Peptides against a protein of PDB entry 6GMG. Designs and how they scored, part 144

Target 1, 331 residues: chain A of PDB entry 6GMG
Amino acid sequence: DSDDRVTPPAEPLDRMPDPYRPSYGRAETVVNNYIRKWQQVYSHRDGRKQQMTEEQREWLSYGCVGVTWVNSGQYPTNRLAFASFDEDRFKNELKNGRPRSGETRAEFEGRVAKESFDEEKGFQRAREVASVMNRALENAHDESAYLDNLKKELANGNDALRNEDARSPFYSALRNTPSFKERNGGNHDPSRMKAVIYSKHFWSGQDRSSSADKRKYGDPDAFRPAPGTGLVDMSRDRNIPRSPTSPGEGFVNFDYGWFGAQTEADADKTVWTHGNHYHAPNGSLGAMHVYESKFRNWSEGYSDFDRGAYVITFIPKSWNTAPDKVKQGWP

## One batch from the design tools (peptide; made by RFdiffusion4, then SolubleMPNN)

Design b2_p10_6_s4 (from b2_p10_6 with S5V Q7H)
Fold by OpenDDE base, seed 5:
Formats: structure tokens, C-alpha cells, sequence
Structure b2_p10_6_s4 (fold): chain B 331 residues (1-331), chain A 10 residues (1-10)
């Protein structure tokens, strides 16, 4: 129900941002001020600053997904997603652990499953794969060359992704990226593109045919990564929120965080950009706020979600929406 | 079906 959603107004290209404010270890600002920062820092096409277009401002106004949307250039499809799950930990905790006081068996199993995901290892896997892809892109001037390079890189590293089907999201991701085909984007030249990363938080218990307990407390078996590859089948993610556990309780459907292509080796020092809700300055929700969070703050998530995925997509190298270094806040 | 439902967080 985005009936109260408003597209933020245009900001002058040369308008400097106001200072961000600290918020629980994050840097926070209102969406209009983020647009100002975006125009100064991330808007560059071929080295030239650009005013955020009306279309881009409209995308941004959708909240957290809008941040990823405006920076990636497309609505997230989430097809190439990675995670890390500790199966041994999961089995051990189920066997040797006990429900807490007042915790149901279903709640216990859901919690143990959630805790068995390692967000840092999932992120590192995505970064590893993105690096392989970037090497494959570097000197490839057509898709065939890119795919050949990619297969060679994977073979050299003995990576299980080498066994993926040619039609898999892994191999088809580049050709399915609109900006790759655009004249002012990749222009069908892989060497003009780079891999970027964003993250999605969502609920595992989305199967309407499953038990109410799974919808309330999570499905321990859902959205696990495949062994060896780390790939998560996201086909069953339909943006369905967690079911209420008590009257009046409500949960949100997802959260998105933008990482891009930062080169910071320490995961804890990486910056993740996300929004709180759609922009409704005259509505009950109020104005949209944008957060720049460190990895710890991002990966903590909310009780609304029990899964985190790290997704790879592509943008033109001529865009500056995914710089090597991201500075938290302003100035 | 990608429902483009806007995200809300407290």
C-alpha cells in the first residue's frame, strides 16, 4: 500500500549535503539529503556528475529496495544469491540444545536454523565469486570470451560453480542485465561491466501450504545454500512477511542493503547503504531515511527476517554507484 | 511474481 508514497523533489546538482547524524553506530539522513550526497559522490557517468533523474528518484522512494534499485540500475531479481550455512552446528544444536523457557519446539528449531547461517562467510563467498567474475570480464570483448574466461578461472580454482549449467543464473546473469545491452552501458562488451554485490534479508517461512508454525517461527530447511557452490535457490522468495505470533503484531517483507564493489578487505569496515521505508512525508510513516551502516549493523538484521542472502549483479564501469571506497556519512 | 511492495522497517 504505497498510496502515500511521494517522489522526492529534484535537488540542485551542486547542492552539498547536510551533515549526517549518528544512529546506533550508523550514519543516518533524510532521503533528500542522500540525493544530494548521491549526486556529489555516486552520480558520475564517464566522470561527470549527474542530477538524479525523476525516474531514479521514483525508484529511490520505494525505501530500502529503492537504494539498491537506483545504484544497480534495475529492480533486484535476486537470482544469483549466496549464503553460508553450518550444517554441523545446526545438527549439533538441535541434538544437544534445548528450547528456552516459553519457547516452542518450532520456535527453537527456527532460531537454531537462523543462527546456523554465517553472514560473514556468506558475504565472503559472494566477494570471492565477484572477484572471479571481474577477472573474467576484464579482457573479454564478447559474451563468449567472458564465459570461456569464467570457466577457466573456475577450473583453476577447482570451484564447484564450474559444474553449473550454462543456463543457470550464474552463467546467464550478465546477458540478462539490461545495462549490459545498453549503448551507453556495456554495449555488449563484458570488459565495460563489473560485478557488484547487494544483500537481502527475508523470511524463510513463506510456503502457504506449510504449517502455521513454520510461517510464524521459520522453516529450518528453506533457502539453504547448495554445498560447494553456496548458491541459494531464491525462486520461492515471494516477498511474503513473517506471520504474526500475537494479535496486532506485523512484520515487513524484506530489507535490502547496497555494498557495490568496495575493496576493503576487512568485512567489519565495509559500508552498507539502506532505507527504512517508502517516502511518505505527508503520511503516517513520514519521510524516508537512508542509513549507511557498517557490516555488523547491517548483518544483525531484524526479527522480521531469518535469512540473509548476498546477491551478485553487474553495472557498467562508467557508473560511480559502486566505488572502491565508500565513506560513511557526511562530511 | 515480483511484487514491488515498498519496504517498511521500524
Amino acid sequence: as target 1 above (331 residues)
Amino acid sequence: PSTRVPHLLP
Scores: peptide ipSAE 0.044, ipTM 0.767, DockQ to the pose 0.119
Fold by OpenDDE base, seed 1:
Structure b2_p10_6_s4 (fold): chain B 331 residues (1-331), chain A 10 residues (1-10)
Amino acid sequence: as target 1 above (331 residues)
Amino acid sequence: PSTRVPHLLP
C-alpha cells in the first residue's frame, strides 16, 4: 500500500454532485464527487439510498480497482474471465507480416498478438455468458437448481462451457461470491443474484522465468482464451507490470473498468466507470479521479497493457450498483 | 490489496 493513500471523507447522503467535466471524450470528476453521485444513483439497497460506508470509501480509494471493488462488493478475483483471440489473424500476420522500421522481432510478435485480440468480441462473449447465467439464476432457489439450469441452457445453445468441470471457475463462481451467502444479500438463493461484468487490462509478460523480451514486449502465447469457451486462465496474472525498455520507464500494473449489467445492445454506447490512481490528495499523485468512459475510450487501453479480459461476477439484485442504464456524467 | 501506479491520460 502506498503510504500516501487517504480514505475520502464521508459525504452527506443528500448532497448532490457537482457537474462532471469532459475529458478526452469521457466524463470526469474527483472521487469525492463520485461518492456523491454514487450515493444518489448506485447506493440503493432494497430501494433505499445508503451513505457510502467507511469501508466502501476505503475500497474506492485504491483507484481503478476501487471502483470495481465498491460496486461489486468484493476485491476482484478475476477467475471467470473471457476474451476473444483471432488465431488465424495471428498466424497469418506472423507468417506474412514484417516488423516495422526499428521494431525488433520480439516487439513485432508482441504487437501482433495484442492486435489479434478483439475487445468487442470478448465483451460480447462475456455478455452472452452473463445472459445465460442470469436465465439460470432467475428461478433457482438453491445452488443445485442453478447449476442444473445452467447446464441445460448451455446444452440448448451447444456452448462448450457445458463441458467445464464442476469445480471450474465457471461453475464455482456463484458459491464463491461472499454476497451470495450473506443474509442481506443472496441468502444462498440464486434467484436473488445477478451476473455483472467488469474488465481488466494487464500485461502478458509476467513470467519471471521467461525471456526479458517477453517481459518487455509481451508474451504472445500468454493469457489466450480457450477455444470454444473463451475462458482465460488468469491464474498466472499476479499484477506484474510491463518491464521497462529504457531506464526510468515505468508501467502501470493493471486497469479496471466497471460495466455492471447495462442492457444497451450497442457496445459502443455502453459506459465504463474507472479510476486513474489511488487517492492521494496530499501526495504527488493528487486526488483520485473517476471516469465514465464509452466502450471505445475504455477498450483502447494503454501501452502498459497488451491483454484485456472481461470478467463475470455476481451481486444481489437488491443492489443498484449495476443498473440497466448508466448515464454518463452529471447531471 | 494491490494498488496501481498512476497513469496520465494523453
Scores: peptide ipSAE 0.036, ipTM 0.757, DockQ to the pose 0.118
Fold by OpenDDE base, seed 3:
Parts: structure tokens; sequence; C-alpha cells
Structure b2_p10_6_s4 (fold): chain B 331 residues (1-331), chain A 10 residues (1-10)
């Protein structure tokens, strides 16, 4: 999307990273140094360290989405997304609350809607579902077996996802994963795959046919999760940024954070990896930086966004891009 | 693929 984007050069396979620097409670480094870390820690295929390929470096160069892209092996489709929304809180605040001084009604409603999302509960829901999926994958050697296992697991837990249509992103996600079909990936064997999680921050007011107020201050009704399943319909997310409220104001289109498959039970201790922008070392934006943030730092988001979704996809178990434990920074 | 423009960290 930018002529200034450059693919980072290859890093020697055995080159160790330079130390990360702390930045607002995060660990930060330049993209080239992240590649070095990635090669040491995340690059392993079948237990063997690999140099990041030119293709992977190109994917990474796209910024925050690039971090998720290189680690998941595919451009994010965001089809299997989860969130948590407190409907009672929303209704109560709309009824009994009032706009702040200088706040318009539209601003108030948008803010109340944003604040009614619970990022931690949304993340926990995604982790719960990923866990169910992983159990369904473990002993399944074909898709039919996986689906049967999945339905059984959902029935045992009385989970509303059991009522989803067979064509739902929930049931079709595995078959639609390229790495599942690859000979060196899943090879059509579900037991060779595992569920992983990433997060997307985006703007709710993307409907061009809606009011200007919704585009500026958020659409309170947009991108809410289904109450029983937690599923978010992401079909209307077109990567449209928030509309400016004043001259010269501009907003970012999205943010992506990679979690993978960390087993840390405390959400606050989980590490999220993300980038600031596409790599443009010779352009106005400069070199891409990669951040490793704790959940609190990630989930806080920015004023650019009023929605957060937690998305499930799949990678081969032979990849080490989603380890059980992620250490923040280097060393 | 969509690219992200920078957001300045506060």
Amino acid sequence: as target 1 above (331 residues)
Amino acid sequence: PSTRVPHLLP
C-alpha cells in the first residue's frame, strides 16, 4: 500500500539479537533485530532453526499485520473472531448515564459502547474455544473426525457453538487454512495442526451509508459478539479508519497483535507481539519497529479503535511460531 | 494486503 515499503534484508542464521529496549512497559526493537530473534526462537520447523525466507521477510515488512502474517503463515482473514460485550452495562449506562461536559450524544453512545467491551473476557473466550479445538484435533486424522470430536466437546460443555451452521467460520476454519493442506504442513491431518490466537483492533464506524457521527465517534451496534457464542461477524470490517473530528486529525486503520498458543494462565502475563507500521527505512515513516507487550499494554489499544477481536486460526504443530512460553524482549 | 500507518505510542 506504500511505494516506500522495503523488504528487510536477510539476517545470518546464527546472528544473535541485540538487546531490546524498554518502551512504555513494552520491549521494543527494530524489525531487523526481530528477524534475528525470530530465527533463534520462532523459526524452527521440525525442531530445526530456519533463516527467515525472502517471502516471510516481505510479509513481515507490512507492519503489525506482518507480524501476525509471518507467524501464522497466512494473511489474516479474521473470520473466526471472538469478543465479549456487556449488554446490561451498555443499556444501563445509556439509560442512566449522561454525556460528559462538551460530549455530544453520539460521542457518549460511542464511548459507552466501547467501554462495554471486555477485552479480558473476549481473550478468555478465544482461549477457551482454542482449547476445545485443540482437544478435537489431537486424535483426529481426517476432517470428519475433527468435526465429530468438536461437536462432542461442545455438547459436553453445553456450548452454543454446537448450534453453528456447518458452513460457519467456526467449522470451516481448519479446511480453509492453507497450511492444513500443505504436504509439509498438516497434510490434511488435523492432528498435525494446533489452534492459535491473534487480536485485531479496528474502528466500528466503517459503514459509509451511516451517519457522519457514527464514522467519527463509533457505531454502538456494530461488531458486537453473538451473546451465546461470542462470535463477531467481521464481514463488514473493511479496514476503514476512524473519520477525523477536526482538521488535520488522522487515524490508523487497524492494529494486529500475535499471541499464538501461550499456556500462561494469567492473562496479564501473556506477551503480544506487534509492529508499528510498514518498513520504510528510506521513507518518512522510517524503519519498522516490533513491540512485545504485556496484555495490559496490548488491550489498552488506542483512540483510533473502539473494537477488539480475538481471532483463532491454525498452524502446523511442526512450526515454533506459537510456543507455550514467550519471553519478552532479549536476552 | 493492507498496510498499517504508524501510531505514536503515548
Scores: peptide ipSAE 0.037, ipTM 0.759, DockQ to the pose 0.116
Fold by OpenDDE base, seed 4:
Structure b2_p10_6_s4 (fold): chain B 331 residues (1-331), chain A 10 residues (1-10)
Amino acid sequence: as target 1 above (331 residues)
Amino acid sequence: PSTRVPHLLP
């Protein structure tokens, strides 16, 4: 947390957004203008527009994580995370590939591991699972019914997730969602909830007990998805950034992108909403900006990160923070 | 909660 962080002021409920700025396939705006858009498009509770509360504006002010926070209703726990890793590609490249000129062995292995992740397949897996969960939620009026439905759906699809422990993040995610228990949320009724997706980019080399090379160039063995399920153990993600490889170099700790529950079948046409940094209009970092990116722009990531995970959580159906269609920018 | 240090977009 930074002492320079400021909560954006309230925006009138009826104030329309200014046009977004196109930038390299993204739509960009300042955080205050995003609040205006959010109030017009995403704020609806039971079909009624809501002014973004002070609490929600405070959440949003934290930057990229703030966008996911305000739309999901909770700080990301990242427990139900999915990815796709090509083990055969990884092994083959390590065996038959060679370091580039000037590339160390550790750099080579880290790069090969990073390149062995498939962001699109990871996203598709999360969407597949979210769809199964939504079917299980549809007519379930208590958690027991939801879990029974979920197991049946998984069995019908011969999905490896059916073998997960009852206490796993997969089965416990709903009951651990605060909005599920809220009277004006799910009210303990699964049929009032829906699955939503966000993504996190982060660094694999976070283990302080590991070699300096892993911290600098990545840990090839860290944060891989389990075969069959695609589940990633996120328990060791402590928001530690990549270690500098040269003097003066610095890296960012994480990036979050909000997808929600878009129904667009073409991954390339999906819109991901994220922020650049915490809001510091009077500080050196400046005002927070919000970006709405196509999947290509989001999944490209940065050199700061060598892992991407797609996380499932839940929100009440009465919220409009995860509509079927998301329009990039404004108007 | 942790905050993000800004990344310069291209």
Scores: peptide ipSAE 0.037, ipTM 0.760, DockQ to the pose 0.118

Design b2_p10_7_s1 (from b2_p10_7, 4 letters changed)
Fold by OpenDDE base, seed 3:
Structure b2_p10_7_s1 (fold): chain B 331 residues (1-331), chain A 10 residues (1-10)
Amino acid sequence: as target 1 above (331 residues)
Amino acid sequence: YSLYTQYFYD
C-alpha cells in the first residue's frame, strides 16, 4: 500500500555513513545511510555541503525513481532518451530462428526484440550526445548561443541529430529544465549547466488497444530508437507494467538508475545508483534500500522490463550530484 | 531484490 510511504528523518550534516554491505555483487545500504553518504559526497552547492531538505528526502522516499529525482532535481520526464537496436539481428532471428520448446510465437518475438537491444551501445550513444551538449554549453550565455553551438557541433560530426526539429526534445530539453531557469541554478545561462544521464527500464507492451499477447510478452515494434539519431519516442510510456503471464504473477512499472556525469571510459566500471521500493519502514515492504551497481548489474534488468533507455537531462554545474568519479559503497 | 515503485502520472 503506497499509503505506507514515510519520509526518512533528517540526518545530521556531520554524520558519517556506516559501511555498505555486498548485495548481489553490488553495494547496498538502507535509505537513511544513503542520505548520510549523499550529504557527505553529493550534497555540495558551490562547494558547500548541504543537509538533504525535507522535500528532497520526500522525493527520495519514492524508491528507484526517488534516487534519480533527488539527484537530478526534478521528477524524470524521460523526453530525451536514447537506445541501440540491431535491426539486422532482429530480422535474421525472426526469419531463421524458432520458438523454444513451450514458447509461443508472441513470446518468441518479444524475446527476440528484447535481445536485439544493445544496452552498452545505447549508453555509449547517450554519453556521446551528452559530450556534444556539454561542449555546446561551455561558452554559451543564452539559449540561442547554446542552440547555435549545438548545431555546429552536430554538423562537424555529421550527426543525424542536426536534422531534428527545433521543437524536438533534443533541442527543447534545456529550456524545459526547471533548474536552468532558477536564479540559484542556471539563471538562464547555459554555461552554468551540464548534461547528465540516467536510465529507465520499462515494459514495451503498454498499448491498451493492442493484443493481450503484446501486453504479456512485449511489443516488438514499440520504443525502438530512430535510425541515425538513436532517439526513442517515449511519449507512449505511461508507466504501465507488464501483464501477468500466469495466475498470481505481478510486475513493477519501472526501474530508474542514476549515472550522472561519470568520466570513466569503461562502461563496465561505471556506477549506477538505484532503489528497490518506496520507503515503508512500518509497512509490509519495509525500509527502502539504495543500491550502487556496476553497469553489468544495472543493465541486466529484470523480467518485468524489456526496454532500457538512457536519458539526458541537465543540472547546474554548482551541484555535486553528478561528480566525475563515483565510488561504490562506503568507505 | 523486490522492486515496488510509486506510480506517477506524467
Scores: peptide ipSAE 0.098, ipTM 0.784, DockQ to the pose 0.184
Fold by OpenDDE base, seed 1:
Structure b2_p10_7_s1 (fold): chain B 331 residues (1-331), chain A 10 residues (1-10)
Amino acid sequence: as target 1 above (331 residues)
Amino acid sequence: YSLYTQYFYD
C-alpha cells in the first residue's frame, strides 16, 4: 500500500461529535469525529478548551501511535516499560506440554512464551509505579526533591526499583520529558506534572542475527521483565514486524493504546484509545478510525504481536488528555 | 481489523 497520509482538516471548536458506532465490543468513529470529541473533552489547557492544532492533527494522522502521540505530547520513546511474565508456568509448559498437531517445536516455544505473559498483572504493575511517582511529584518543586521523594516512597514499600541505577530510565524519565521543561508545561517543576500510561504491542523476534524460526514464531527469551522490578529492556525494539510463515503473509510493526491516568480500580472497565491505520482518505486504506476499547479488547492483541508493554511517561497537570474518568463512545 | 502504522524519525 502506498503512503498517502493526509492531515485531517480543522474542526470548529464548538462542534459536537456524532454518535460512535459499536464495533466488536468497542466504540468506533472516524478520525474527524474523534477530533470533535477530543476538543470537547480532552483539549483543555488550564480548564480552557482548545482547538486541535495543525501539528496535533498531523501527529494524530499517523494511526494508533498518533493517538498516543497527540495525547502525551511526544512521540513514544518506550523507555520506562513494564510487563509480567510467569517463569514457572513457562518452564512447566515447556517440560510437560507438547506441540499441537502440525505445530513445530519453535512455534510451540514461541506460543508458550507469549501465553506466559500476564497482561493484567503487567498493567497493574505500571499503575502501581505511576501512583508512587505521582506521590513523589506532588510536593516536589525541583528534580532533586522529586528523586528524593521517589527513593523514600520506594524504600517505604520495599520496592526493588529502589536499587535501580541513577541513570536508569526509571529515574531519568521525568527530566527527559519535553513538556516538563516547557514554560507552559512543567516549567521544571515536578509538582506540575503527572504520570500517565500507554501500552505497546510488538514482535519479540526482531534480532536479524537469530534463527529464522525465532523471527517467524517469536524469541521466547526476548523482552522479558526483570524480576522484582517488572522493567522491560526495550532497547532492542526497532519496530520490526513478524516474519511471514507462508507466501503472501504480512504483519504490522506495532500497536499503541492510550490509557492516560484513569482512576477506575477495575482493570476490565478501563478504556483504551487507539487507531487502525494512518489517515488516507484518498487512498486504498481510507480514512483513519479511532477505537475506544475496554481492557479485554485491547489486551487480546493480534497474531502480529507476542509482546505487550505498559509504559509510563509524564504530562502537565494542566492538560486534560488524561482525565480521571474516560467515557467510552459518544454521547 | 487490519492495522497499518507509520514509524519515522524527526
Scores: peptide ipSAE 0.101, ipTM 0.782, DockQ to the pose 0.173
Fold by OpenDDE base, seed 5:
Structure b2_p10_7_s1 (fold): chain B 331 residues (1-331), chain A 10 residues (1-10)
Amino acid sequence: as target 1 above (331 residues)
Amino acid sequence: YSLYTQYFYD
């Protein structure tokens, strides 16, 4: 129960982290120790190290979403989301494949749909778009200049995103970012902002009016990317978890992983930061733990989820929550 | 701001 959630206490600004421990190919630590690392590595504003504020610590205490929240500066809206879906694979497997022993038709279709998503290609698409947006931001000192630059970049690359409506989240994302408007943030200057990426894992079968089978085993047609753009309509994502398939079974609502703006070209070497649950040191769940995972560990996900999206948002360049290089663990 | 993450196993 969320009532057990506790805000982690403040950590001294000069306190160094304890070593992380390995866990299934990940680096793991308790949330208090992550705060220490965050203050040493990611807290810098205009080059000055900062203590994590009470508000930021409260955000962080929410779990995996809290990690993305504290680093992006806002609760995730997930409006600008990308994925990659292999339609040919999906159709061919449905036509030529057969359910496994004991697998129902609905289970089979849900599994085939899940397996038809390519996490690496989805991530690459988001990185590609983020790069285009960053180029458009570089010399733009007002929103109009940014939008003009963006349209030119898209035209030069013959990108299908150039055909998106002006009201699309793609074009409105920057102006809808609170930190863009803040005096100590972007101050309405696009050139002071940069695009960053996080990922969300969630369940496709969220429509309460749909069949029980879709809620239990997935909706094969839900949350697919649009052809050409790779955009995923996230409007129907209401953070509803998978329905139980057996008595006593329960599933988690979502998982968030923070990537930021790493420049590592090899996707497999990128680091994703996420949490296991909300911080409940006096409750049954216990203290929140933070994980720094390689892409393979992150992209594997859990049976709780059959969709992965890679989302673009913006932060001020003066923040160090999205550095070019991220080191896994400590030291 | 009321949404939170539940525990899941690796």
Scores: peptide ipSAE 0.172, ipTM 0.832, DockQ to the pose 0.344
Fold by OpenDDE base, seed 4:
Structure b2_p10_7_s1 (fold): chain B 331 residues (1-331), chain A 10 residues (1-10)
Amino acid sequence: as target 1 above (331 residues)
Amino acid sequence: YSLYTQYFYD
């Protein structure tokens, strides 16, 4: 229940952030201080700093999803999602492995499936695709030109994405991006847009018609990437959390991490920005905190989740919410 | 778009 959610107040445009708190490879701060950093570093439109608007502050107040929301300009739709799954590892482990002491068969299968995903390879696939898209965007002044460029790039790389339907999320993602159509955004000019990446962690066992075991321990067959493309069908993700395995146990619905368009080649050195919960300074949860984590910290996830997806969307190049370099913390 | 993040212990 988010009835006690509060929109953080406006921060003066020239107010500098307080230092972040380092914690286990992460940099942490309260949401109000992140707003200050955001205004100094990420708020720029056409090179000019902007005060975070009331609407943006409202978005941000929703927690981890709010961080992605304010930086991407839209609530995540998660339609263009990538992951990497080692099918051979999965099959071999199921065949040759055994449940741990006290582990049920369903728990074993769920765990093996989770461990068969490779977060780094999933991330790299998304980066690869984003790079292809960015090349396709570069000199395209209408959607038709963009799509033609994209198809050419995919053909040159013998990428399986070239076989996707024209109506697939892969090809429709740009036209379905609100900022692409905005006058002060893309203005329907693909060359004014850039591909960006965020990640979502979620639970596989969301089918309420499935067995209780799948809801408790995961659905080994759910949300796997398609071979060749790496695309994950996210249509069945309804933000349903893991089911409790014991009385009093509860799990979080999802986690979002913002990457943007960093150019750091070493995945381990990339920075992911995320929040802990919705902002409730006068409620039981307390004030929202924002974290800037290295990839290792982000990709580790929580027991609440057994799936990770890396999602591509688009923002105007005039926005500075996805710079090529992200500095962790402050100063 | 009323979805929110529940509490994490990091």
Scores: peptide ipSAE 0.164, ipTM 0.828, DockQ to the pose 0.315; fails the geometry check

